# Peptides against a protein of PDB entry 1EBD, part 94

Target 1, 138 residues: chain A of PDB entry 1EBD
Amino acid sequence: KASYEGKVAAEAIAGHPSAVDYVAIPAVVFSDPECASVGYFEQQAKDEGIDVIAAKFPFAANGRALALNDTDGFLKLVVRKEDGVIIGAQIIGPNASDMIAELGLAIEAGMTAEDIALTIHAHPTLGEIAMEAAEVAL

## One batch from the design tools (peptide; made by RFdiffusion4, then SolubleMPNN)

Design b2_p24_3_s3 (from b2_p24_3, 13 letters changed)
Fold by OpenDDE base, seed 2:
Structure b2_p24_3_s3 (fold): chain B 138 residues (1-138), chain A 24 residues (1-24)
Amino acid sequence: as target 1 above (138 residues)
Amino acid sequence: MRFLSLEEAQALMDMMMAEIKAAR
């Protein structure tokens, strides 16, 4: 957040058009398990009148998380029902701070749950959980 | 590093939601 806001401010001062998109700015807590979020929360989307699907997949069902013996938590996708576009994501679990970047990219690009579900992730990885959660949203 | 139960992690996520919502 702060680094991005600083960049936008510098660009604005330099006379370049720039805006802060707070929807695509990740929030991270480096705890164990890690906590990360980008875009809309499910309740936030509902409060704004957006009809959403909340697709959740647990790390306890991820092969890499099992191999690491680090299976606490989940990934949640917040998907707009109208068009299947991903508008938010939350992760509690291993490597959440890095994994949130893929979902931030997906939100910025206007990608759908189908786009993520059809993206091949390396096996076994923690990142496969994004694909699995996207499949739940279909 | 802060070690959390899953319940504490979920509570932290709920706090993050509240803070982000209030900042928009």
Scores: peptide ipSAE 0.308, ipTM 0.826, DockQ to the pose 0.031
Fold by OpenDDE base, seed 1:
Structure b2_p24_3_s3 (fold): chain B 138 residues (1-138), chain A 24 residues (1-24)
Amino acid sequence: as target 1 above (138 residues)
Amino acid sequence: MRFLSLEEAQALMDMMMAEIKAAR
């Protein structure tokens, strides 16, 4: 029973202290490719002394991205080495703005890379890239 | 919609990281 009291620092990105301490607030830029982030960046985790795995998977290896001819970018998971818990995620690529929600849910729930790796994603989907990146973290 | 190279998108992500870090 390791107390998963990983104090995910509530990144108050937006200056309203909502009484809901969101563990992970997503940030999105609707560019082409789209950019999305939730939770820790790799360098930020390192700066805070968190030992992390940065698991990266490219859209160029995703079947749906290939079918769409939209293969620029990647998904990166920031995984805490101690317990395999996902503490951050970044996406550059197609549908990043929507795909970040799965990763936000995973971070909020304290899920591990193994939890995502074992979650069946429909084939072919852009969402499979989360599973593939999680497998890289194992 | 702003079209970016992968390099520009990565630079944007780096800026996002810097802004988030500065807001803490």
Scores: peptide ipSAE 0.342, ipTM 0.834, DockQ to the pose 0.032; fails the geometry check
Fold by OpenDDE base, seed 4:
Structure b2_p24_3_s3 (fold): chain B 138 residues (1-138), chain A 24 residues (1-24)
Amino acid sequence: as target 1 above (138 residues)
Amino acid sequence: MRFLSLEEAQALMDMMMAEIKAAR
């Protein structure tokens, strides 16, 4: 029974104590595949009575992931149904630790799934998976 | 151990969710 003491290095981004209540602190595990999360999980949103869409897109359908032969996992967006606002995201897969930052920015800015879906991503890139998941949420 | 199956990665994500929920 390998005690996966995954040191969740919660690097609390000790940003300066500016009274910015960060709505979305990212959590990252640098495994292979990488695991990253920001904002709400689907079940947390449901437990709080938020009606959500959980839009999931697999890396197996991403052109860059296929070219890299690294297709394990997915991106999941947690989108509030009433207004289409992104309130959470989870990634299991290649570059999850870097890609979570785009989604953290989107959540902090109050962006919608439509905003991400209409943002042109370079083709082929791993980052396109955020756009593809956003299109699933529309 | 750095290399995970998809099942192990999902289990890790589930643990992350539980820890984040417990810290709030």
Scores: peptide ipSAE 0.318, ipTM 0.824, DockQ to the pose 0.036
Fold by OpenDDE base, seed 3:
Structure b2_p24_3_s3 (fold): chain B 138 residues (1-138), chain A 24 residues (1-24)
Amino acid sequence: as target 1 above (138 residues)
Amino acid sequence: MRFLSLEEAQALMDMMMAEIKAAR
């Protein structure tokens, strides 16, 4: 039931091709730490009247980041409260430029935080932080 | 490569948000 209602809501947002193209394009800065974003920022969603959960998880709690001694930053998911659909993501930290692609795919597919939380990530990896942030959003 | 503090990286992310918002 929830998956069907989420698909209809995603299609209604997709009703403007020009707005969808800008949401799906990742923005990346190759700094140290790296910065990456796709979809909505939390404040942008709020300014548009979308009720969101901002789920944040730090690299300091990620096993691979600890092993690499590269623990600065976090991953943030912007999740729509009504249906749990991921509408944005931001990463500051190691490998942010590559890791943003998983979240871009999730947003384009209309996936929920539950879909990411239930996806098994290899251990230990930096990518596990997406699963951990998704669990925070549940 | 530009080295940033976490505070500077967050400020950069805030600027990215402002630019994307202005383009919509």
Scores: peptide ipSAE 0.319, ipTM 0.826, DockQ to the pose 0.029

Design b2_p24_3_s4 (from b2_p24_3, 16 letters changed)
Fold by OpenDDE base, seed 4:
Structure b2_p24_3_s4 (fold): chain B 138 residues (1-138), chain A 24 residues (1-24)
Amino acid sequence: as target 1 above (138 residues)
Amino acid sequence: MKYLSREEAEALMALMKAEIQAAR
């Protein structure tokens, strides 16, 4: 019975006074499991008429999560079908609050699922789940 | 650290909850 009464924190980068319309503002809920999101949810993208792939990979299939005995949850990438660009990501699981930063960077940089899939992650790490989810989107 | 407004937080929590439910 996970009490999802977590404080939602948005890390606004205290940016310089240039109104950088950030494409993606990360949001974190420090619950057990942790929840993090950046950019579009799948349904938000669909509601805006964006054709998306929702690529999901479970922590139960991640070697580091297994070693930690903390395998609840998943990572989801929301990928625009037209060009493979990552437009959103959600993580529910171990280290979600930290791992969301990689995906926030990817979204802000306009990276594709292929870019993440081809990025070598240290093995075994929780971060590999981003690579695995990106491979699902290909 | 900038905290979300209550309204923004509630909206985000609703989306996350929906996502968790859809994943089950």
Scores: peptide ipSAE 0.064, ipTM 0.629, DockQ to the pose 0.049
Fold by OpenDDE base, seed 2:
Structure b2_p24_3_s4 (fold): chain B 138 residues (1-138), chain A 24 residues (1-24)
Amino acid sequence: as target 1 above (138 residues)
Amino acid sequence: MKYLSREEAEALMALMKAEIQAAR
C-alpha cells in the first residue's frame, strides 16, 4: 500500500522571472508513490466553467510497471472538450517526477490528446501510459 | 527550480489524495 506518510520533498519549475503562467509550472512530491501535476486539475477546470474530459489510465495496465512490480496509481489528462487541447495532467506512480515533463511540454505547445495518442512511445516503457490516457480522451 | 513551501506541498498532496479517492 502506498504510504504518503514520510519526508515529503516538493518542487516546482518556475519559468521566466516575469508574470509566470502557473498553469504550466509542474509540481512534484517525491513520495512513494511519486506525485506530479501540471496545469489544471479536473475540478479546477470545472470551477472555472471549462467543459473538460478527464481521461485516466492505470499503471496496473502498463507493461513496464508490471515488469517493475510497481503498479500503484495512474495518469490523468484534463482535456478541453471544445478543441481537444490538453490543459492539465496528474501522475501518481512510478517515475511521475520525470514523466510530467512530457505533459508539461504538450500543454505549453497547445497540443491535443490526438497529438499524444499518435506519438509512438517505446515499448515497453512507463511513458506509454501518456499515449494510452490520450487514447481514452478520444 | 523552486522548492514548494510546506503549505504548498500539503495542498498538492491533498489534491492528489482526493484524485486517488475519486478513482476508486
Scores: peptide ipSAE 0.041, ipTM 0.609, DockQ to the pose 0.052
Fold by OpenDDE base, seed 5:
Structure b2_p24_3_s4 (fold): chain B 138 residues (1-138), chain A 24 residues (1-24)
Amino acid sequence: as target 1 above (138 residues)
Amino acid sequence: MKYLSREEAEALMALMKAEIQAAR
């Protein structure tokens, strides 16, 4: 049984007090497995009338996660269907607290799922799961 | 490092918990 019991620290890593769209603020829960989010959740996007693709890839299919024997969870990309722009991401799994930074950067830069899918990730790494999820969104 | 307000943090945690439950 994955015990999703952990210290809830909602730490927003925001660098500057500029009008931070709260959507772009990463949040982390240091549970086991870790949970991290940035941008829209799928349901939030839907509630705002945004047509989205939710692309999900499991850590059980990630080579590094397998090598670490830490395969619980997934990465989810929330992709705006109109233009393929990534507007949110959630990670539940190994190293979620650090991995969310790539996706935060992608969202802030207005990157598409295609941009991430075409980005070469080191092999084998946990970070490859972002590429795999992006490929699912195509 | 900016901390979310308590209200913002609680809302986000609720959403995360919902995603975790949906993944089970």
Scores: peptide ipSAE 0.055, ipTM 0.621, DockQ to the pose 0.059
Fold by OpenDDE base, seed 1:
Structure b2_p24_3_s4 (fold): chain B 138 residues (1-138), chain A 24 residues (1-24)
Amino acid sequence: as target 1 above (138 residues)
Amino acid sequence: MKYLSREEAEALMALMKAEIQAAR
């Protein structure tokens, strides 16, 4: 059974040269399951007066997670309702520490949930859960 | 690679725990 209470080294991948102001710094917690976040949490966005959609998709519905028998957790996208732009993402589940990079890229580029939903992900992969969560936001 | 401070790590864990509880 997954234990969310492990001693975690939290790492932020903030490693780029001094010339780029990062909008989104990823944070990773190497627990079991792994936890990763980039950009806004839903409540943080609400507290700042941003109207958001919280789109969540479970690993229990992901084909690769099922094949690996590792289906605990979910991916959550925080999407600004005004323009559909992704402003945050959280992952609790398998490979969260690596998968957060795609979502960090999407946030830095100002991508929408539609952009992710229309991006072809290989099947079956853990990464396609980002596409599935983006479809929930549409 | 930036390691989070202990305080930052604890804050992140608290936020993630809240998300987990909201998902149950």
Scores: peptide ipSAE 0.042, ipTM 0.616, DockQ to the pose 0.051

Design b2_p24_4_s1 (from b2_p24_4, 12 letters changed)
Fold by OpenDDE base, seed 3:
Structure b2_p24_4_s1 (fold): chain B 138 residues (1-138), chain A 24 residues (1-24)
Amino acid sequence: as target 1 above (138 residues)
Amino acid sequence: ARAEALEALRRRAAEAAPRRAERF
């Protein structure tokens, strides 16, 4: 947030068009397990009258998380029902701080759950959990 | 701000819809 606001202010001072306000501003807490969020929480979408699917997949079902013996937590996608567009994501678990970047890109690009479900992820990786959560939203 | 950002997402999704229809 603060870095984005500083960039928009610098662009405005330089006579450039202000960057569009972004929904996909990441928030990270480097706890154990790590916590990351981007875009809407499910309740925030509901409070704005957006009809959503909350698709959740646990790290306990991820092959890489099992191999690492680090299976606490989950990934959650917040998907708009009207068109399948991803509007938010939350991760609690291993590597959440880095994995949130893929989902931030997906939100800003206007991608759907189907776009992620049909993206081949390397096996076995923690990143496959994004594909698995996207399949739950179909 | 937040309402304009959500409208920008809806616009980007609509612009991407033709490309998705060609892929699927």
Scores: peptide ipSAE 0.077, ipTM 0.632, DockQ to the pose 0.054
Fold by OpenDDE base, seed 5:
Parts: structure tokens; sequence; C-alpha cells
Structure b2_p24_4_s1 (fold): chain B 138 residues (1-138), chain A 24 residues (1-24)
């Protein structure tokens, strides 16, 4: 947040048109387990009148999380029902702080749950949980 | 609270729709 807002402010001062996108700005808490979020929470989308699917997949069902013996938490996708567009994501679990970047990219690109579900992830990885959560949203 | 940013997201989603139609 602050670094991105600082960049936008510097670009504006330099005479370049720039805008802050408050949807795809990640927030991370380096706790145990780690917490990361980008875009809308499910309740925020509902409060703004956006009809959403909240697709959740647990790390306890992820092959890499099992191999690491770190299976606490989940990934949640917030998907707009109208068109399947991803508008938010939350991760609580292993490597959440880095894994949120894929979902930030997906939101910024206007990707759907189908786009993520049909993206090949390396096996076994923690990142596969994004694909699995996207499949839940279909 | 994020109306302008959500509008930008909706625009990007519409611009991405042709690329999806080519993939599927």
Amino acid sequence: as target 1 above (138 residues)
Amino acid sequence: ARAEALEALRRRAAEAAPRRAERF
C-alpha cells in the first residue's frame, strides 16, 4: 500500500497521469500462519451490492502443504457471479505473503475463476491451491 | 468505497474477454 501510493504520488509530481488502484493492493500480516489479502473481502463485496461466490479450499487438502507438515488455513477466492471475474482473494497459511501476488495479477488482468482453473500449476506446489479454489467457483 | 477502482477492474475484465474467447 504505502510504497505503491508513494510511487503514484511521485509519478503525479513528475507530470505523469497515474491512479491508485485500491482493489488490487495487497495487505500482508507476517504472523504464524501468515495472512494475505488482495481485492474484496466477501463481506465488502456484499456491502457494495456485488453478488459474489466465495470459493474456499483448505491447505489440509494441498499435497505440498501436507509434505511440509504445514496445513493450517485456506485460500478463498471472491468471484463476481455475473461473469466469473475474480475481485478478491484471501490466504491464511504457508507462504501466503508471496502467493497473494499471483492473485493480485489475476485481479489486475481481469481474469476469471476459469482462467485460474485452466492454468497449469507445478505439482506439488502450494500455488495449486489457487487452481483448486478456482475449480470450486465453477 | 472503491467505486473508481472497481470500474477500472470492470474495464480490464471487458478488455480481457476477447483473449478468453480465443483461449476457450
Scores: peptide ipSAE 0.215, ipTM 0.752, DockQ to the pose 0.089
Fold by OpenDDE base, seed 1:
Structure b2_p24_4_s1 (fold): chain B 138 residues (1-138), chain A 24 residues (1-24)
Amino acid sequence: as target 1 above (138 residues)
Amino acid sequence: ARAEALEALRRRAAEAAPRRAERF
């Protein structure tokens, strides 16, 4: 956020159109558990009249989280029902700060829940929770 | 701003759809 806002401000001052409003601006809190968000929250999408699926998967069901004994929290995908496009994600749990980058990339690429569900994740990883949440959204 | 960004996502999704269909 701050570094991006600084870049956009510098580009605007330099007379460049700062006209790339990214949907996928990550917000991270390095707490225990970590909190990360990118794109739309479910309620923000609803308030804008976007019909969404909020697909939630808990870390308590993730094989790597179980092996680490760190199973607090969940991943949530915010998926537009019309076309399955991912428009937001929230993670509360282990490695949320780094895991949000995959979902930021997926959002900016215009990927669907199906694209994530059909992406092979290494086993066992915390990242598999993105695939599991995407499968819930199908 | 945000509405234009959402339409840009829709466009990118539509441009990617043929490549997804070729994969399966």
Scores: peptide ipSAE 0.205, ipTM 0.743, DockQ to the pose 0.071
Fold by OpenDDE base, seed 4:
Structure b2_p24_4_s1 (fold): chain B 138 residues (1-138), chain A 24 residues (1-24)
Amino acid sequence: as target 1 above (138 residues)
Amino acid sequence: ARAEALEALRRRAAEAAPRRAERF
């Protein structure tokens, strides 16, 4: 957020068109477990009248999380029901701060839950949890 | 701001829909 706002301000000073606000502005808390969010929370989407599915997958079911003995938390996708487009994601768990970047990209590209579900993730990785949560949204 | 961002997202999703259909 702050770095993006700083860039938009610099572009405005340089006489460039103001960048349109992104939906996918990441927020991270480097706690234990880590917390990351991008785009809409489920309640924020509902408050704006967007019909959503919240697809949740636990780290306790992720092969890499099990191998690390760090299985606390989950990934949640906020998917627009009309077209399956991902409009938000929340991660509580291992490496949430870095894993949120994939979901930020997916949101800004206008990707669907199906796009992530059909993306091959390396096995075993924490990133597979995004694919698993996307499959829950199908 | 947020409404314009959501509209831009909807546009990108619509532009991507043909490419998704080609996967099947």
Scores: peptide ipSAE 0.204, ipTM 0.743, DockQ to the pose 0.071

Design b2_p24_4_s4 (from b2_p24_4, 10 letters changed)
Fold by OpenDDE base, seed 3:
Structure b2_p24_4_s4 (fold): chain B 138 residues (1-138), chain A 24 residues (1-24)
Amino acid sequence: as target 1 above (138 residues)
Amino acid sequence: ARAAALEALRAKAAEAAPLRKERF
């Protein structure tokens, strides 16, 4: 947040057009397990009258997480039902701090759950959990 | 701020929708 707002402020001072999109600002907690979030939580979307599906996939079903013996937590996608657009994501688990960047990109680009579900992820990786959660949202 | 950010996200999604229909 602060680094991105600082960049936008510097661009504005230099007379360049810039905007802050607060929907796709990531938040990370470097705990064990790690926690990451971008965009809407499910309850925040509901409180604003957005009809959403919350698609969740556990690290206990991910082949790389099993091979690492680190299977705590899950990935959650918050998907708008009207058009399948991803409006938020939460990760609790291994490498959550880095993995949130893919989902931040997807939200900023206005991508759908189908766009992620049809993206080939390398096997076996922790990143496959984004594809698996996107398939749950279809 | 939040309402304007949500409207910008909706606009991006509407602009991308034709390209998705061509891809899928």
Scores: peptide ipSAE 0.019, ipTM 0.501, DockQ to the pose 0.052
Fold by OpenDDE base, seed 2:
Structure b2_p24_4_s4 (fold): chain B 138 residues (1-138), chain A 24 residues (1-24)
Amino acid sequence: as target 1 above (138 residues)
Amino acid sequence: ARAAALEALRAKAAEAAPLRKERF
């Protein structure tokens, strides 16, 4: 957030029109387990009148998380029902701080849950949980 | 800010929709 806001401010000072996109800005807490978020929270989307699917998949069902003996938490996708577009994601669990980048890219590209569900993820990886949560949203 | 960002994401999604039909 702060680094991105600093870039937008520098661009504005340079005379370039720039705006802060708060939808695709990640937020991370480096706790144990790690917490990461990008875009809408489910309740925030509902409060704005957006009809959403909240698709959740647990790390306890992920093959890599099991192999690491680190199975606490989940990934949640916030998907707009109208068109299947991903508008938010939250991760609590192993490597959440890095894994949020895929979902930030998906939101910025205007990707759907189908786009993620049909993307081949390497096996076994923590990243497969994004694919599994996207399949829950179909 | 956030509402304008959501409309920009909708526009990107509409542009990407033809490519999804070709890719899948």
Scores: peptide ipSAE 0.019, ipTM 0.494, DockQ to the pose 0.072
Fold by OpenDDE base, seed 4:
Structure b2_p24_4_s4 (fold): chain B 138 residues (1-138), chain A 24 residues (1-24)
Amino acid sequence: as target 1 above (138 residues)
Amino acid sequence: ARAAALEALRAKAAEAAPLRKERF
C-alpha cells in the first residue's frame, strides 16, 4: 500500500495521470498461518450488489503443503458470476504473502477463473492451489 | 503455441478492461 501510494503521488507530482486502485492493493499479515488478501472479500462484493462465486480450496489437498506438513487454511477466489472475472482473493496458509501477488496480477489484468484454471502451475507447488480454486469456480 | 496463447490472454485482458473499471 504505502509504496504504491508513494509511486502514484510521485507520478501525480510529475504531471503524469495516475490513480490508486484500492481494490487491487494487497493486504498481508505475517502470522502463522500467514494471511493475505487482494480485491473484494465475498461479503464486500455482496454488500455492493455484486453476484459472486466464492471458490475455496484447502491446503490440506495441496501436494506441496502435505509434503511440508503445513496444511492449515485455504485459498478463496471471489469470482463475479456474470463473466467469471476474478474480483478478489484471500489466502490463509503457507506462503500466502507471496502467493497473493499472482492473484493481484490476475485481478489487475481482468483475468477470469478459467484463465488461472488453464494456466499450468509447476508440480508440486503451493501455487497449484490457485489453479485448483479456479477450477472450483468454473 | 505459447506466443499465440500469450496473445490470446492479452486480447482477453483488454476485453475485460472496461469491466475492471466498473468494479473499481
Scores: peptide ipSAE 0.022, ipTM 0.469, DockQ to the pose 0.203
Fold by OpenDDE base, seed 5:
Structure b2_p24_4_s4 (fold): chain B 138 residues (1-138), chain A 24 residues (1-24)
Amino acid sequence: as target 1 above (138 residues)
Amino acid sequence: ARAAALEALRAKAAEAAPLRKERF
């Protein structure tokens, strides 16, 4: 947040009007397991009157997580029901701090769960969990 | 092509076991 706000301020000083987009700002906790979030939590979306699907997939079902013997947690997508647009994501599990970047990009680009589900992810990777969670949202 | 792939994924998702895939 603070680094991004600093960049927006620098761009404004340089004569380039920009706004802080609070939706695509990631938050990370480097715990064990790691926790990462970007965009809306399910409850925040509901409190704002957004009708959402929360699509969850466990690391215990991910081939790379099994191979690493690190299968605790899940990925959750928060998907707006009206158009299938991803408006939030939460990851608790292996490499969550890095994996949240794909979902931050997807949210910033206005991508749908369908777009992620139809994106080829390498096998076996932790990143496949985003595709599997997107398939749950379909 | 993309539409047919999407329908195949929707079918796969609907058949998914609750132990793997959860919706709230």
Scores: peptide ipSAE 0.016, ipTM 0.480, DockQ to the pose 0.037

Design b2_p24_5_s3 (from b2_p24_5, 19 letters changed)
Fold by OpenDDE base, seed 1:
Structure b2_p24_5_s3 (fold): chain B 138 residues (1-138), chain A 24 residues (1-24)
Amino acid sequence: as target 1 above (138 residues)
Amino acid sequence: SIEKVERARERRLEELERLRELLE
């Protein structure tokens, strides 16, 4: 975040045109459970007139979360209906601070929910929840 | 701008806190 902002600032000062997508800058709260977000919240998208699907999957249904006895929370994908592109993601739950990186990458790359759904995630892992949420969006 | 990004992140953090509180 701060490092990224510094890089952007440096590039701007240097006069280098840098394609920066500010939507993909993550925000993390290291609470218990952890909270992480990248891109649009559902309501933000709606306020801008974007028709979205909010696909939610609970950690209570995630095998690794169950094994860890850490099942509070969920992962939410905000998916643009027009083309299935992921434009936002929120995670409340175990390892949210690290898991958000996959979704930040997806948003930055313009990936769709289908792309995530078709990506093999190791079983059982917390990250598998991203795939599950993506499947909900399909 | 960087300032806009920072403001946006702050809004997101606030929303996350609200969500966390609802979960608690």
Scores: peptide ipSAE 0.027, ipTM 0.558, DockQ to the pose 0.024; fails the geometry check
Fold by OpenDDE base, seed 5:
Structure b2_p24_5_s3 (fold): chain B 138 residues (1-138), chain A 24 residues (1-24)
Amino acid sequence: as target 1 above (138 residues)
Amino acid sequence: SIEKVERARERRLEELERLRELLE
């Protein structure tokens, strides 16, 4: 966050147009299990009057997580109901700190749950959980 | 029991989620 804010500030100082969008800034807690978030939490969206679907998929149902014997946690997608656009994501579980990047990209690009659901993920990988959660949102 | 352990894990995960929200 600080790094991104610094970049925006530097661009503004250099005479370039700049804008800060805090929605797409990821946050990570390197706990056990790891926690990561980007965009809206479900309750934040609701508080702002956004009608959302919270699609949750557990690592206990992910083949790679099972193979790693690390199945605690879940991935949650916060999807705007009106158009299916992903506006937030939270991950608690293995490799959450890295996996959040895919979802940050999706949010920045304005992708829908359908976009993620239709994106082929290698099998078996932890990343498949994003696809699975997206399918839940459909 | 295994079931009790799993329930405890789920409660911990919920706590972590709540903590994450509060820290932002």
Scores: peptide ipSAE 0.027, ipTM 0.520, DockQ to the pose 0.017
Fold by OpenDDE base, seed 2:
Structure b2_p24_5_s3 (fold): chain B 138 residues (1-138), chain A 24 residues (1-24)
Amino acid sequence: as target 1 above (138 residues)
Amino acid sequence: SIEKVERARERRLEELERLRELLE
């Protein structure tokens, strides 16, 4: 976040158009397990009056997580019911700090849960959990 | 037992959900 804001400020000073989109700025805590978030939390969306579905999928049900014996945690998608657009995501678990990037991209691009659900993810990978959570949101 | 393992996982998930709240 700080790096992103610094870049935006630098670009503005340099005379280049730039804008800060706080919705798509990831937050990461490199704990064990890792924690990562981008966009709305479920309660934030509700407090703002957005009708959302929160879809959660556990790493305990992910094949790669099982193979790695690292199954604590989950991925949560926050999806706007009106149009199915992903507006937030939280990951607590293995490789959360890197996995959040896919969802940040999805949010920035205005993708829907269906878009993610229909995207083929390699098997077995931790990243499949995003697809699984997206399917739950449908 | 499988039941004990699953119960332990559930407790850990609850704790992780609390961690999620701290990220807000």
Scores: peptide ipSAE 0.027, ipTM 0.512, DockQ to the pose 0.016
Fold by OpenDDE base, seed 4:
Structure b2_p24_5_s3 (fold): chain B 138 residues (1-138), chain A 24 residues (1-24)
Amino acid sequence: as target 1 above (138 residues)
Amino acid sequence: SIEKVERARERRLEELERLRELLE
């Protein structure tokens, strides 16, 4: 299946993120809505035996997205259960190509969902969705 | 037309679902 092959390719591009051993490479598709990923996919983590929380927050619940009438999609955080560290993130929605950078930074810095949740994000902004997803992961 | 708008929404939904298969 083409979708499966695309997923495998995306996972390969994402690599195996580690703050010590690897620098995660973001993957972006400039479609409408935009698509972006960095680090582990949920299933990828599970396949490698990592217990994860997949925290999802929809753009339909984001104030800025509503104001822009562009509410398709979501942000997903892949959080390692043992320590709350963010190991992956996926975004489908407005400005995904730029928003993925915050999450890439978080992954490379070894940040936790709590770190993002406690970071004040301007309201209303699209980027605020990262904070909301992080709160879901707590 | 209303029908045209609905078809456009359906196409957007289908595209979103395709992308979700890659990201979920």
Scores: peptide ipSAE 0.026, ipTM 0.488, DockQ to the pose 0.015

